# Peptides against a protein of PDB entry 6KZJ, part 2

Target 1, 71 residues: chain A of PDB entry 6KZJ
Amino acid sequence: SPDLLSEVSEMKQDLIKMTAILTTDVSDKAGSIKVKELVKAAEEEPGEPFEIVERVKEDLEKVNEILRSGT

## One batch from the design tools (peptide; aimed at target 1 E45 P46 P49)

Design b1_p12_7_s3 (made by RFdiffusion4, then SolubleMPNN; from b1_p12_7 with K2G K3R E12K)
Fold by OpenDDE base, seed 2:
Structure b1_p12_7_s3 (fold): chain B 71 residues (1-71), chain A 12 residues (1-12)
Amino acid sequence: as target 1 above (71 residues)
Amino acid sequence: LGRVLALEKKLK
């Protein structure tokens, strides 16, 4: 439904914001995390619902890597 | 952050 897609899109945007905060003091060499790539992915056409979910899942994994490396 | 981690676990 349109409401579900909107919710997922908002969640993705929140993840990008959180990632930006968490990567403020990290080196460009820190893992496979590319904040610029996440931002650009949000600006592009998200595509079909499955593709949106997969991209959100990838973003979540990247955020988790940031959190894990920070401990 | 807790919500984000919970969602990641559900999507895996």
Scores: peptide ipSAE 0.097, ipTM 0.653, DockQ to the pose 0.060
OpenDDE base, seeds 1, 3, 4, 5: peptide ipSAE 0.056, 0.051, 0.044, 0.037; ipTM 0.620, 0.615, 0.607, 0.543

## One batch from the design tools (peptide; aimed at target 1 A42 P49 R55)

Design b2_p14_1 (made by RFdiffusion4)
Pose (drawn by RFdiffusion4):
Structure b2_p14_1 (pose): chain A 69 residues (1-26, 29-71), chain P 14 residues (1-14)
Amino acid sequence: SPDLLSEVSEMKQDLIKMTAILTTDVKAGSIKVKELVKAAEEEPGEPFEIVERVKEDLEKVNEILRSGT
Amino acid sequence: SLLKKVLALEKKLE
């Protein structure tokens, strides 16, 4: 549904913002369009499986930021 | 790594 796509678009923007905060990359050469396109093509599994991996990774980032380790 | 998974998720949903 369009609502699902819009939520994922918002997540993408949130991750760009997080990248800008965390990066020391001094045209943002650390972000490669070809790598992004390849990853969009090759990430395995259906949406549910991808979402589970994204959730696990976000929980890990949250733990780093909240606890400091 | 998250950004690549989110782009792939967007593509799979489409």

Design b2_p14_1_s2 (made by RFdiffusion4, then SolubleMPNN; from b2_p14_1 with V6L)
Fold by OpenDDE base, seed 4:
Structure b2_p14_1_s2 (fold): chain B 71 residues (1-71), chain A 14 residues (1-14)
Amino acid sequence: as target 1 above (71 residues)
Amino acid sequence: SLLKKLLALEKKLE
């Protein structure tokens, strides 16, 4: 689905931006994310899209709880 | 990793 792909792509980009903002490294390589390497590693992620979506939902719920509670 | 899952999902939707 192109709509779902666009939504996932936007979510990915937002996560990358947030990670860069939260990075405290002040070295010359500060805020660098090796996306290419992560793409290769992502090929090992098992399951069909629906199964991965369920895991993403679970992870986002955990993120929400951490942000809400601070723990 | 959430990011890896998103990247995997993106790739599998292509």
Scores: peptide ipSAE 0.501, ipTM 0.904, DockQ to the pose 0.779
OpenDDE base, seeds 1, 2, 3, 5: peptide ipSAE 0.491, 0.498, 0.489, 0.497; ipTM 0.902, 0.903, 0.902, 0.904

Design b2_p14_1_s3 (made by RFdiffusion4, then SolubleMPNN; from b2_p14_1, 4 letters changed)
Fold by OpenDDE base, seed 5:
Structure b2_p14_1_s3 (fold): chain B 71 residues (1-71), chain A 14 residues (1-14)
Amino acid sequence: as target 1 above (71 residues)
Amino acid sequence: DLLKKLLALEEKLK
């Protein structure tokens, strides 16, 4: 169980990093997928990777809060 | 694979 919690925390951090990359202006400058396209894709297709990542991020943040608060 | 792992964890946490 403690190993699972550590794994979840690590994955949360990875997810946050991915989200930051996907939403950073430098992604647009680098000629990668534009932030606005990612947002639009997530909005139009809830099953697209970006939207899935955002949902998972939210869930992992909830878990983190529960673990930190003890409630 | 990371995405799949995260999805699996999400489902387990529900």
Scores: peptide ipSAE 0.052, ipTM 0.571, DockQ to the pose 0.112
OpenDDE base, seeds 1, 2, 3, 4: peptide ipSAE 0.047, 0.048, 0.040, 0.045; ipTM 0.573, 0.579, 0.566, 0.573; seed 2 fails the geometry check

Design b2_p14_1_s4 (made by RFdiffusion4, then SolubleMPNN; from b2_p14_1 with S1D V6L E14K)
Fold by OpenDDE base, seed 5:
Formats: sequence, C-alpha cells, structure tokens
Structure b2_p14_1_s4 (fold): chain B 71 residues (1-71), chain A 14 residues (1-14)
Amino acid sequence: as target 1 above (71 residues)
Amino acid sequence: DLLKKLLALEKKLK
C-alpha cells in the first residue's frame, strides 16, 4: 500500500533524525548513521511486510512503556 | 533493531 509505505518512510526519517540528535558519540563519526549498511542488514529481516509490521508495533509499544515508566 | 525493521519494510513495500 502506498499509504503504508508513506507512513513507514516518515517514521524511518523521524527515527534517523532523533538518533542523530541524541547521539553522544565523540568520535569523528559523531552524528553519522550508516544508513546504507543498515539497508543491507535489513535485507536479512525475515518475514512478509505484515509480520514485520507486527514486530514494529511490538517494539514501539515497548519503547512507550520504557518512556512512561523509566525502566 | 527498529530502524532495520523499518528499512526492511520500506524496501519490501516497493
């Protein structure tokens, strides 16, 4: 679905930006995210889109829980 | 890795 693709793309873009802002790396690679390498690694992500979406939802739910509880 | 999953999704949806 083009709507789902747009939503995923936006979420990805936001996550990349947040990571760049929050990184405290002091090396010469500070603020650098090797997206190209992550794309290659992502090719090994198993399952059809629906299955991956369910895992994404699970991850986001856990993130929300951590942010709310601090643990 | 959440970002990897999103990248995988994006590629598989194209």
Scores: peptide ipSAE 0.496, ipTM 0.903, DockQ to the pose 0.771
OpenDDE base, seeds 1, 2, 3, 4: peptide ipSAE 0.493, 0.493, 0.493, 0.491; ipTM 0.902, 0.902, 0.903, 0.902

Design b2_p14_2 (made by RFdiffusion4)
Pose (drawn by RFdiffusion4):
Parts: sequence; structure tokens; C-alpha cells
Structure b2_p14_2 (pose): chain A 69 residues (1-26, 29-71), chain P 14 residues (1-14)
Amino acid sequence: SPDLLSEVSEMKQDLIKMTAILTTDVKAGSIKVKELVKAAEEEPGEPFEIVERVKEDLEKVNEILRSGT
Amino acid sequence: LLKKVLALEKKLEE
């Protein structure tokens, strides 16, 4: 549905913002369009499986930011 | 994470 896509678009924007905060990349050469396109093509599994991996990774980032380790 | 989100967008569109 369009609502699912819009939520994912918002997540993508949140991740860009997080990248800008965390990066020391001094045209943002650390972000490669070809790598992004390849990853969009090659990430395995259906949406549910991808979402589970994204959730696990976000929980890990949250733990780093909240606990400091 | 950003690469997985782009792949999620693509899978949802499919």
C-alpha cells in the first residue's frame, strides 16, 4: 500500500539525517549511488524478512546511542 | 540500514 511506502520513505529520510549526524565525511562522497542501486536489487527475501533485519539493526543502534557502548 | 530500506521500497513496489 502507499501508506507502507510512505512510512519506509520517512525511515529512509531518518537514516539520511542519522548519517549526517554520525559521519565525518567532509558532494557526500561516502554515499555511492551505484552501491545503493546494487543493494536495492540484491537484498534477499520478502519485505517481512527485510523488516526483521532492519528492526534488529535499529535496536542495536539504539542500544549504542542510549547506553553509550 | 539505508541499503536495506531501499531494497524494502523496491520489494513493496513489486

Design b2_p14_2_s1 (made by RFdiffusion4, then SolubleMPNN; from b2_p14_2 with K3G V5L E13K)
Fold by OpenDDE base, seed 4:
Structure b2_p14_2_s1 (fold): chain B 71 residues (1-71), chain A 14 residues (1-14)
Amino acid sequence: as target 1 above (71 residues)
Amino acid sequence: LLGKLLALEKKLKE
């Protein structure tokens, strides 16, 4: 539904923001995450909500790796 | 965030 798509989009945007904060403060040895790619993926929003959800899950895993490597 | 993600996946499959 349109409401679910909007909610997924907001959640992805929050994840991108979190990633940006973390990547600016983490070491170069942190897992490679392409913030630019995350933003690009958000442009796929209309029509493919499930793909967005799965992509957000993958991005969250990347954030988790950054946190583990930096701690 | 993860919890919300899983909830959304659930709703998408309804």
Scores: peptide ipSAE 0.130, ipTM 0.667, DockQ to the pose 0.087
OpenDDE base, seeds 1, 2, 3, 5: peptide ipSAE 0.129, 0.077, 0.128, 0.063; ipTM 0.672, 0.608, 0.667, 0.638

Design b2_p14_4 (made by RFdiffusion4; failed a check: a repeat of another design)
Pose (drawn by RFdiffusion4):
Structure b2_p14_4 (pose): chain A 69 residues (1-26, 29-71), chain P 14 residues (1-14)
Amino acid sequence: SPDLLSEVSEMKQDLIKMTAILTTDVKAGSIKVKELVKAAEEEPGEPFEIVERVKEDLEKVNEILRSGT
Amino acid sequence: SLLKKVLALEKKLE
């Protein structure tokens, strides 16, 4: 559904913002369009499996930021 | 790594 796509678009924007905060990359050469396109093509599994991996990774980032380790 | 998974999720949903 379009609502699912819009939520994911908002997540993408949140991740760009997080990248800008965390990066020391001084045209943002650390972000490669070819790598992004390849990853969009090759990430395995259906949406549910991808969402589970994204959730796990976000929980890990949250633990780093909240606890400091 | 998260950004690549989110782009792939968006593509799979489309």

Design b2_p14_4_s1 (made by RFdiffusion4, then SolubleMPNN; from b2_p14_4 with S1D V6L)
Fold by OpenDDE base, seed 2:
Structure b2_p14_4_s1 (fold): chain B 71 residues (1-71), chain A 14 residues (1-14)
Amino acid sequence: as target 1 above (71 residues)
Amino acid sequence: DLLKKLLALEKKLE
């Protein structure tokens, strides 16, 4: 339905923004995050989008807990 | 790897 497709499109846009925040430049400089390699590795990430969303949610919860507790 | 998961999710939503 149009409503479902709109929701998915918004989610994709949010993920693009989040990814941009978490990435650095893709230059050949030593120590840079190699986005292309991460993209290739991402092809092997198992599960449907909704399953990956749940795993991402769990990881973000862990990050939030670390930031809150300092440990 | 959270970033890898985010990138995987983005690709699967294309």
Scores: peptide ipSAE 0.350, ipTM 0.863, DockQ to the pose 0.479
OpenDDE base, seeds 1, 3, 4, 5: peptide ipSAE 0.045, 0.344, 0.025, 0.036; ipTM 0.564, 0.861, 0.529, 0.545

Design b2_p14_4_s2 (made by RFdiffusion4, then SolubleMPNN; from b2_p14_4 with S1D V6L E14K)
Fold by OpenDDE base, seed 5:
Formats: sequence, C-alpha cells, structure tokens
Structure b2_p14_4_s2 (fold): chain B 71 residues (1-71), chain A 14 residues (1-14)
Amino acid sequence: as target 1 above (71 residues)
Amino acid sequence: DLLKKLLALEKKLK
C-alpha cells in the first residue's frame, strides 16, 4: 500500500533524525548513521511486510512503556 | 533493531 509505505518512510526519517540528535558519540563519526549498511542488514529481516509490521508495533509499544515508566 | 525493521519494510513495500 502506498499509504503504508508513506507512513513507514516518515517514521524511518523521524527515527534517523532523533538518533542523530541524541547521539553522544565523540568520535569523528559523531552524528553519522550508516544508513546504507543498515539497508543491507535489513535485507536479512525475515518475514512478509505484515509480520514485520507486527514486530514494529511490538517494539514501539515497548519503547512507550520504557518512556512512561523509566525502566 | 527498529530502524532495520523499518528499512526492511520500506524496501519490501516497493
């Protein structure tokens, strides 16, 4: 679905930006995210889109829980 | 890795 693709793309873009802002790396690679390498690694992500979406939802739910509880 | 999953999704949806 083009709507789902747009939503995923936006979420990805936001996550990349947040990571760049929050990184405290002091090396010469500070603020650098090797997206190209992550794309290659992502090719090994198993399952059809629906299955991956369910895992994404699970991850986001856990993130929300951590942010709310601090643990 | 959440970002990897999103990248995988994006590629598989194209």
Scores: peptide ipSAE 0.496, ipTM 0.903, DockQ to the pose 0.771
OpenDDE base, seeds 1, 2, 3, 4: peptide ipSAE 0.493, 0.493, 0.493, 0.491; ipTM 0.902, 0.902, 0.903, 0.902

Design b2_p14_5 (made by RFdiffusion4; failed a check: a repeat of another design)
Pose (drawn by RFdiffusion4):
Structure b2_p14_5 (pose): chain A 69 residues (1-26, 29-71), chain P 14 residues (1-14)
Amino acid sequence: SPDLLSEVSEMKQDLIKMTAILTTDVKAGSIKVKELVKAAEEEPGEPFEIVERVKEDLEKVNEILRSGT
Amino acid sequence: LLKKVLALEKKLEE
């Protein structure tokens, strides 16, 4: 549904913002369009499986930021 | 994470 896509678009924007905060990359050469396109093509599994991996990774980042380790 | 989110967006579109 369009609502699912819009939530995912908002997540993408949140991740760009997080990248800008965390990066020391001094045209943002650390972000490669070809790598992004390849990853969009090759990430395995259906949406549910991808979402589970994204959730696990976000929980890990949250722990780093909240606990400091 | 950004690469997985782009792949998720693409899979949802499919």

Design b2_p14_5_s1 (made by RFdiffusion4, then SolubleMPNN; from b2_p14_5 with K3G V5L E13K; failed a check: a repeat of another design)
Amino acid sequence: LLGKLLALEKKLKE

Design b2_p14_5_s3 (made by RFdiffusion4, then SolubleMPNN; from b2_p14_5 with K3G V5L)
Fold by OpenDDE base, seed 1:
Structure b2_p14_5_s3 (fold): chain B 71 residues (1-71), chain A 14 residues (1-14)
Amino acid sequence: as target 1 above (71 residues)
Amino acid sequence: LLGKLLALEKKLEE
């Protein structure tokens, strides 16, 4: 539904923001994480809610990698 | 955020 799409898209935006904040401090260890790629993915046609969810899961994994690199 | 994502995944499966 459109309401679910907007909610998932908002969560994706939050993940992108988190990634951007974390990568500014850990750029040297964020080799596989491209903030620019995440932004581009957010601007392109998201498709159905399931497709957005899968992209958000991938972005969350990237954020997790950033967090783990600092521990 | 993760909790909300998981909840949405569950809803999409219905």
Scores: peptide ipSAE 0.080, ipTM 0.625, DockQ to the pose 0.077
OpenDDE base, seeds 2, 3, 4, 5: peptide ipSAE 0.044, 0.040, 0.036, 0.077; ipTM 0.613, 0.563, 0.547, 0.632

Design b2_p14_6 (made by RFdiffusion4)
Pose (drawn by RFdiffusion4):
Structure b2_p14_6 (pose): chain A 69 residues (1-26, 29-71), chain P 14 residues (1-14)
Amino acid sequence: SPDLLSEVSEMKQDLIKMTAILTTDVKAGSIKVKELVKAAEEEPGEPFEIVERVKEDLEKVNEILRSGT
Amino acid sequence: LDLLKKVLALEKKL
């Protein structure tokens, strides 16, 4: 559905913002368009499986930011 | 950037 896509678009924008905060990359050469396109093509599994991995990774980032380790 | 790549793949799969 379009609502699912819009939520995912908002997550993408949140991750760009997080990248800008965390990066020391001084045209943002650390972000490679070819790597992004390849990853979009090659990430395995259906949406549910991908979402589970994204959730696990976000929980890990949250733990780092909240606990400091 | 790893999360961003998973999100782009999720957009494509949806």

Design b2_p14_6_s1 (made by RFdiffusion4, then SolubleMPNN; from b2_p14_6 with L1M V7L)
Fold by OpenDDE base, seed 1:
Structure b2_p14_6_s1 (fold): chain B 71 residues (1-71), chain A 14 residues (1-14)
Amino acid sequence: as target 1 above (71 residues)
Amino acid sequence: MDLLKKLLALEKKL
């Protein structure tokens, strides 16, 4: 449906924004990071989108914990 | 890098 396609498009746009924020910081620190290589490696990430989202949520929760606690 | 790979994977699969 048009509504479902719009929702998926919004999620994609949010992920692009998050990726842009992360790539900006890492590109300054790691001269060896090739975006093209990361794109190829990302194609090997297993699972359906919802499964990857759950793993992303876990990673973000860990990042938040480190930032909040300093440990 | 792992988080970035997951985000890029999501972008490709959406």
Scores: peptide ipSAE 0.395, ipTM 0.883, DockQ to the pose 0.486
OpenDDE base, seeds 2, 3, 4, 5: peptide ipSAE 0.388, 0.383, 0.383, 0.388; ipTM 0.882, 0.879, 0.880, 0.881

Design b2_p14_6_s3 (made by RFdiffusion4, then SolubleMPNN; from b2_p14_6 with L1M D2E V7L)
Fold by OpenDDE base, seed 4:
Structure b2_p14_6_s3 (fold): chain B 71 residues (1-71), chain A 14 residues (1-14)
Amino acid sequence: as target 1 above (71 residues)
Amino acid sequence: MELLKKLLALEKKL
């Protein structure tokens, strides 16, 4: 449906924004995260988008737990 | 780093 395509498009835009925030600090030479290497490694991430979304949700919940508890 | 890889993978697959 057109509504589902719009929802996926919005989610993609949000992921681009989150990725930009997470990668802004990595361009500084001191902790040279090879963004190119990360992008290449990301291409090897298995599964359909819905499977990756579930794994992302699990990771975000873990981040939320750390932020709530301080541990 | 795993979260970032998953986000990038998801972006590429959408």
Scores: peptide ipSAE 0.409, ipTM 0.886, DockQ to the pose 0.483
OpenDDE base, seeds 1, 2, 3, 5: peptide ipSAE 0.409, 0.405, 0.403, 0.409; ipTM 0.884, 0.885, 0.882, 0.884

Design b2_p14_8 (made by RFdiffusion4; failed a check: a repeat of another design)
Pose (drawn by RFdiffusion4):
Structure b2_p14_8 (pose): chain A 69 residues (1-26, 29-71), chain P 14 residues (1-14)
Amino acid sequence: SPDLLSEVSEMKQDLIKMTAILTTDVKAGSIKVKELVKAAEEEPGEPFEIVERVKEDLEKVNEILRSGT
Amino acid sequence: LDLLKKVLALEKKL
């Protein structure tokens, strides 16, 4: 559905913002369009499986930021 | 950037 896509678009923008905060990359040469396109093509599994991995990774980032380790 | 790549793949799968 379009609502699912819009939520995912908002997540993408949140991740760009997080990248800008965390990066020391001084045209943002650390972000490679070809790597992004390849990853969009090759990430395995259906949406549910991808979402589970994304949730796990976000929980890990949250733990780092909240606890400091 | 790893999360961003998973999110782009999720957009493509949806």

Design b2_p14_8_s4 (made by RFdiffusion4, then SolubleMPNN; from b2_p14_8 with L1M D2E K6R)
Fold by OpenDDE base, seed 5:
Structure b2_p14_8_s4 (fold): chain B 71 residues (1-71), chain A 14 residues (1-14)
Amino acid sequence: as target 1 above (71 residues)
Amino acid sequence: MELLKRVLALEKKL
């Protein structure tokens, strides 16, 4: 749906911004984000949208756990 | 970067 696409697009933008802020070393691969290359690599991501959503959800839940527990 | 790749893939597939 357009609403889901808008939500995902916003999350993408936020992740890009956060990565740029958190990376301070220009030699770090994460510091030199080439979104265009990531888009190409993302074309190989397997599964239907609902399967990808579940994987994204799992990753975000793990991030939340790490931030809360420190591990 | 895997999370970002998945989000980019999801955006393209929606």
Scores: peptide ipSAE 0.604, ipTM 0.923, DockQ to the pose 0.784
OpenDDE base, seeds 1, 2, 3, 4: peptide ipSAE 0.602, 0.598, 0.601, 0.604; ipTM 0.922, 0.922, 0.923, 0.923; seed 2 fails the geometry check

## One batch from the design tools (peptide; aimed at target 1 L5)

Design b2_p15_2 (made by RFdiffusion4)
Pose (drawn by RFdiffusion4):
Structure b2_p15_2 (pose): chain A 69 residues (1-26, 29-71), chain P 15 residues (1-15)
Amino acid sequence: SPDLLSEVSEMKQDLIKMTAILTTDVKAGSIKVKELVKAAEEEPGEPFEIVERVKEDLEKVNEILRSGT
Amino acid sequence: MVLDLLKKVDALLSK
């Protein structure tokens, strides 16, 4: 549904913002369009399995930021 | 890790 795509678009923008905060990359040469396109093509599994991995990774980032380790 | 998340989100949009 369009609502699912819009939520995911908002997550993508949140991740860009997080990248800008965390990066020391001094045209943002650390972000490669070809790598992004390849990853969009090759990430395995259906949306549910991808969401589960994204959730796990976000939980890990949250622990780092909240606990400091 | 954040960039890997960004690549997984792009895959969700593609799928």

Design b2_p15_8 (made by RFdiffusion4)
Pose (drawn by RFdiffusion4):
Structure b2_p15_8 (pose): chain A 69 residues (1-26, 29-71), chain P 15 residues (1-15)
Amino acid sequence: SPDLLSEVSEMKQDLIKMTAILTTDVKAGSIKVKELVKAAEEEPGEPFEIVERVKEDLEKVNEILRSGT
Amino acid sequence: SLLKKVLALEKKLEE
């Protein structure tokens, strides 16, 4: 549904903002369009499986930021 | 890594 796509678009924007905060990349040469396109093509599994992996990774980032380790 | 997975999720949802 369009609502699902809009939520995912908002997540993408949140991740760009997080990248800008965390990066020391001094045209943002650390972000490669070809790598992004390849990853969009090659990430395995259906949406549910991808969402589970994204959730696990976000929980890990949250733990780093909240606890400091 | 998260950004690449979110782009792939967006593409899979579109499919």

Design b2_p15_8_s1 (made by RFdiffusion4, then SolubleMPNN; from b2_p15_8 with S1D V6L E14K)
Fold by OpenDDE base, seed 5:
Structure b2_p15_8_s1 (fold): chain B 71 residues (1-71), chain A 15 residues (1-15)
Amino acid sequence: as target 1 above (71 residues)
Amino acid sequence: DLLKKLLALEKKLKE
């Protein structure tokens, strides 16, 4: 659906931005994410959209636990 | 890889 696509696109963009902010690598290419390569690799991600959403949800739960506990 | 999953999801939603 267009609403889900919009939300996914925003999450993707936010994640890229957050990664760039959090990186401490001082190399000229340090803060760069090889998005193009990840796009290619993403084609190997199995399952229909709903199945991937469930795995994303699982990943976000892990992120939440890390942020809440600090570990 | 969360970003990879999001990219895969985005691509599949556009198919």
Scores: peptide ipSAE 0.520, ipTM 0.904, DockQ to the pose 0.778
OpenDDE base, seeds 1, 2, 3, 4: peptide ipSAE 0.511, 0.511, 0.512, 0.510; ipTM 0.902, 0.902, 0.903, 0.902

Design b2_p15_8_s2 (made by RFdiffusion4, then SolubleMPNN; from b2_p15_8, 4 letters changed)
Fold by OpenDDE base, seed 1:
Structure b2_p15_8_s2 (fold): chain B 71 residues (1-71), chain A 15 residues (1-15)
Amino acid sequence: as target 1 above (71 residues)
Amino acid sequence: KLLEKLLALEKKLKE
């Protein structure tokens, strides 16, 4: 569904923005967490809906890693 | 809320 794909794309963009804010604010870009990689993934061919969702899940995990690194 | 959206999307895809 085009509506579903649009929603997933929007959510991914939000994750990218959150990641960028967290990394710039804490000045702590963990070696495994790269904002540029998240942006690059968004510009690449998303593929099937499931693949898009899995990439978003991965990005969410990366955001969580940033938060956990603060402890 | 992003996690909530993700779970909802995954559920919809698996239906």
Scores: peptide ipSAE 0.099, ipTM 0.647, DockQ to the pose 0.078
OpenDDE base, seeds 2, 3, 4, 5: peptide ipSAE 0.073, 0.095, 0.072, 0.098; ipTM 0.607, 0.646, 0.599, 0.645

Design b2_p15_8_s4 (made by RFdiffusion4, then SolubleMPNN; from b2_p15_8 with S1D E14K)
Fold by OpenDDE base, seed 3:
Structure b2_p15_8_s4 (fold): chain B 71 residues (1-71), chain A 15 residues (1-15)
Amino acid sequence: as target 1 above (71 residues)
Amino acid sequence: DLLKKVLALEKKLKE
C-alpha cells in the first residue's frame, strides 16, 4: 500500500530525528546515525510486512509502558 | 532495534 509506505517513511524520519535529539554521545561521531549500516542490517529482519508491523507495535507498546510507569 | 525494524518494513513495502 502506498499510503502505508508513506506513513512508514514518515515514522522512519521521526525516529531518526528523535534519536539525534536524545543521543548524548560526545564522541567524534556525535550527532550521526549509521543509517546506511542499519539499512543493510534490516535485510536480516525476517517476515512479511505485517509480521514486522506487529514487532514494531510491541516495541512501541513497551516504550509506552516505560514512559507511563517511569520504570 | 526499533529503527532497524522500521527500515526493514519500509524496504519490504517497496518490494
Scores: peptide ipSAE 0.594, ipTM 0.919, DockQ to the pose 0.812
OpenDDE base, seeds 1, 2, 4, 5: peptide ipSAE 0.592, 0.593, 0.594, 0.593; ipTM 0.918, 0.918, 0.919, 0.919

## One batch from the design tools (peptide; aimed at target 1 S9 L38 V56)

Design b2_p16_1 (made by RFdiffusion4)
Pose (drawn by RFdiffusion4):
Structure b2_p16_1 (pose): chain A 69 residues (1-26, 29-71), chain P 16 residues (1-16)
Amino acid sequence: SPDLLSEVSEMKQDLIKMTAILTTDVKAGSIKVKELVKAAEEEPGEPFEIVERVKEDLEKVNEILRSGT
Amino acid sequence: LDLVLDILKKVLALER
């Protein structure tokens, strides 16, 4: 549905903002369009499996930021 | 940062 896509678009923008905060990349050469396109093509599994992996990774980032380790 | 970038690549797959 369009609502699912819009939530994912917001997540993408949140991740760009997080990248800008965390990066020391001094045209943002650390972000490669070809790598992004290849990853969009090659990430395995259906949406549910991808969401589960995204959730696990976000939980890990949250732990780093909240606990400091 | 590496985790955020990995997540970003997985989100693009969801968008696709």

Design b2_p16_3 (made by RFdiffusion4)
Pose (drawn by RFdiffusion4):
Structure b2_p16_3 (pose): chain A 69 residues (1-26, 29-71), chain P 16 residues (1-16)
Amino acid sequence: SPDLLSEVSEMKQDLIKMTAILTTDVKAGSIKVKELVKAAEEEPGEPFEIVERVKEDLEKVNEILRSGT
Amino acid sequence: MVLDLLKKVLALEKKL
């Protein structure tokens, strides 16, 4: 559905903002368009499996930021 | 990690 796509688009923008905060990359040469396109093509599994991995990774980032380790 | 998340979100958009 379009609502699912819009939520994912908002997540994508949140991750860009997080990248800008965390990066020391001084045209943002650390972000490669070819790597992004390849990853979009090759990430395995259906949406549910991808979402589970995204959730796990976000939980890990949250633990780093909240606890400091 | 954040950039890996970004790649997974782009793949999620494509899968949806």

Design b2_p16_3_s1 (made by RFdiffusion4, then SolubleMPNN; from b2_p16_3 with D4E L5M K8R L10E)
Fold by OpenDDE base, seed 5:
Structure b2_p16_3_s1 (fold): chain B 71 residues (1-71), chain A 16 residues (1-16)
Amino acid sequence: as target 1 above (71 residues)
Amino acid sequence: MVLEMLKRVEALEKKL
C-alpha cells in the first residue's frame, strides 16, 4: 500500500536521523549487532504489513521516550 | 536498539 509505504518511509528517515546522532557515541556496541539476525527477525515478524507497521510505530515511540529520558 | 529498529523498518518496507 502506498500509504503504508509512506508511513514506513517516514519512520525509516526518522530512525536514520536518530542513528546518525547516536552512532557517534555507541561506537563500541554497534559492532556487536548481528545485522543478518536482525533482518531475519524482522522478516519473520508475524502479521499483515499494517499490523507490523503499528507495532513498529509503537516501538519507535518507546525508543523516542528512552532517548528523551536518557534511559 | 535504534539500529535494530532501522533494520526492522527496512525489512518491513520490503514487504510493502
Scores: peptide ipSAE 0.331, ipTM 0.857, DockQ to the pose 0.549
OpenDDE base, seeds 1, 2, 3, 4: peptide ipSAE 0.324, 0.327, 0.329, 0.330; ipTM 0.856, 0.856, 0.859, 0.856

Design b2_p16_3_s4 (made by RFdiffusion4, then SolubleMPNN; from b2_p16_3 with D4E K8R L10E)
Fold by OpenDDE base, seed 2:
Structure b2_p16_3_s4 (fold): chain B 71 residues (1-71), chain A 16 residues (1-16)
Amino acid sequence: as target 1 above (71 residues)
Amino acid sequence: MVLELLKRVEALEKKL
């Protein structure tokens, strides 16, 4: 879907910017985000592309909350 | 954390 592709491309660009200035630490220290879900291979994520997009978008917001709070 | 999310987004992009 063109709309989903545009949204995913925007999220990708944001994450590229974040990774350029952050450490490569993959550990989760706080928040409601599941580390196991974050590191799960996208190829193995269940659901249609739209459902995966929504899940990834939710996780991106959780990551943003953790980074903003510093906790 | 962020790198793993990037991997998920990149893989998803390839499927769209």
Scores: peptide ipSAE 0.432, ipTM 0.883, DockQ to the pose 0.422
OpenDDE base, seeds 1, 3, 4, 5: peptide ipSAE 0.426, 0.430, 0.430, 0.423; ipTM 0.881, 0.881, 0.881, 0.880; seed 1 fails the geometry check

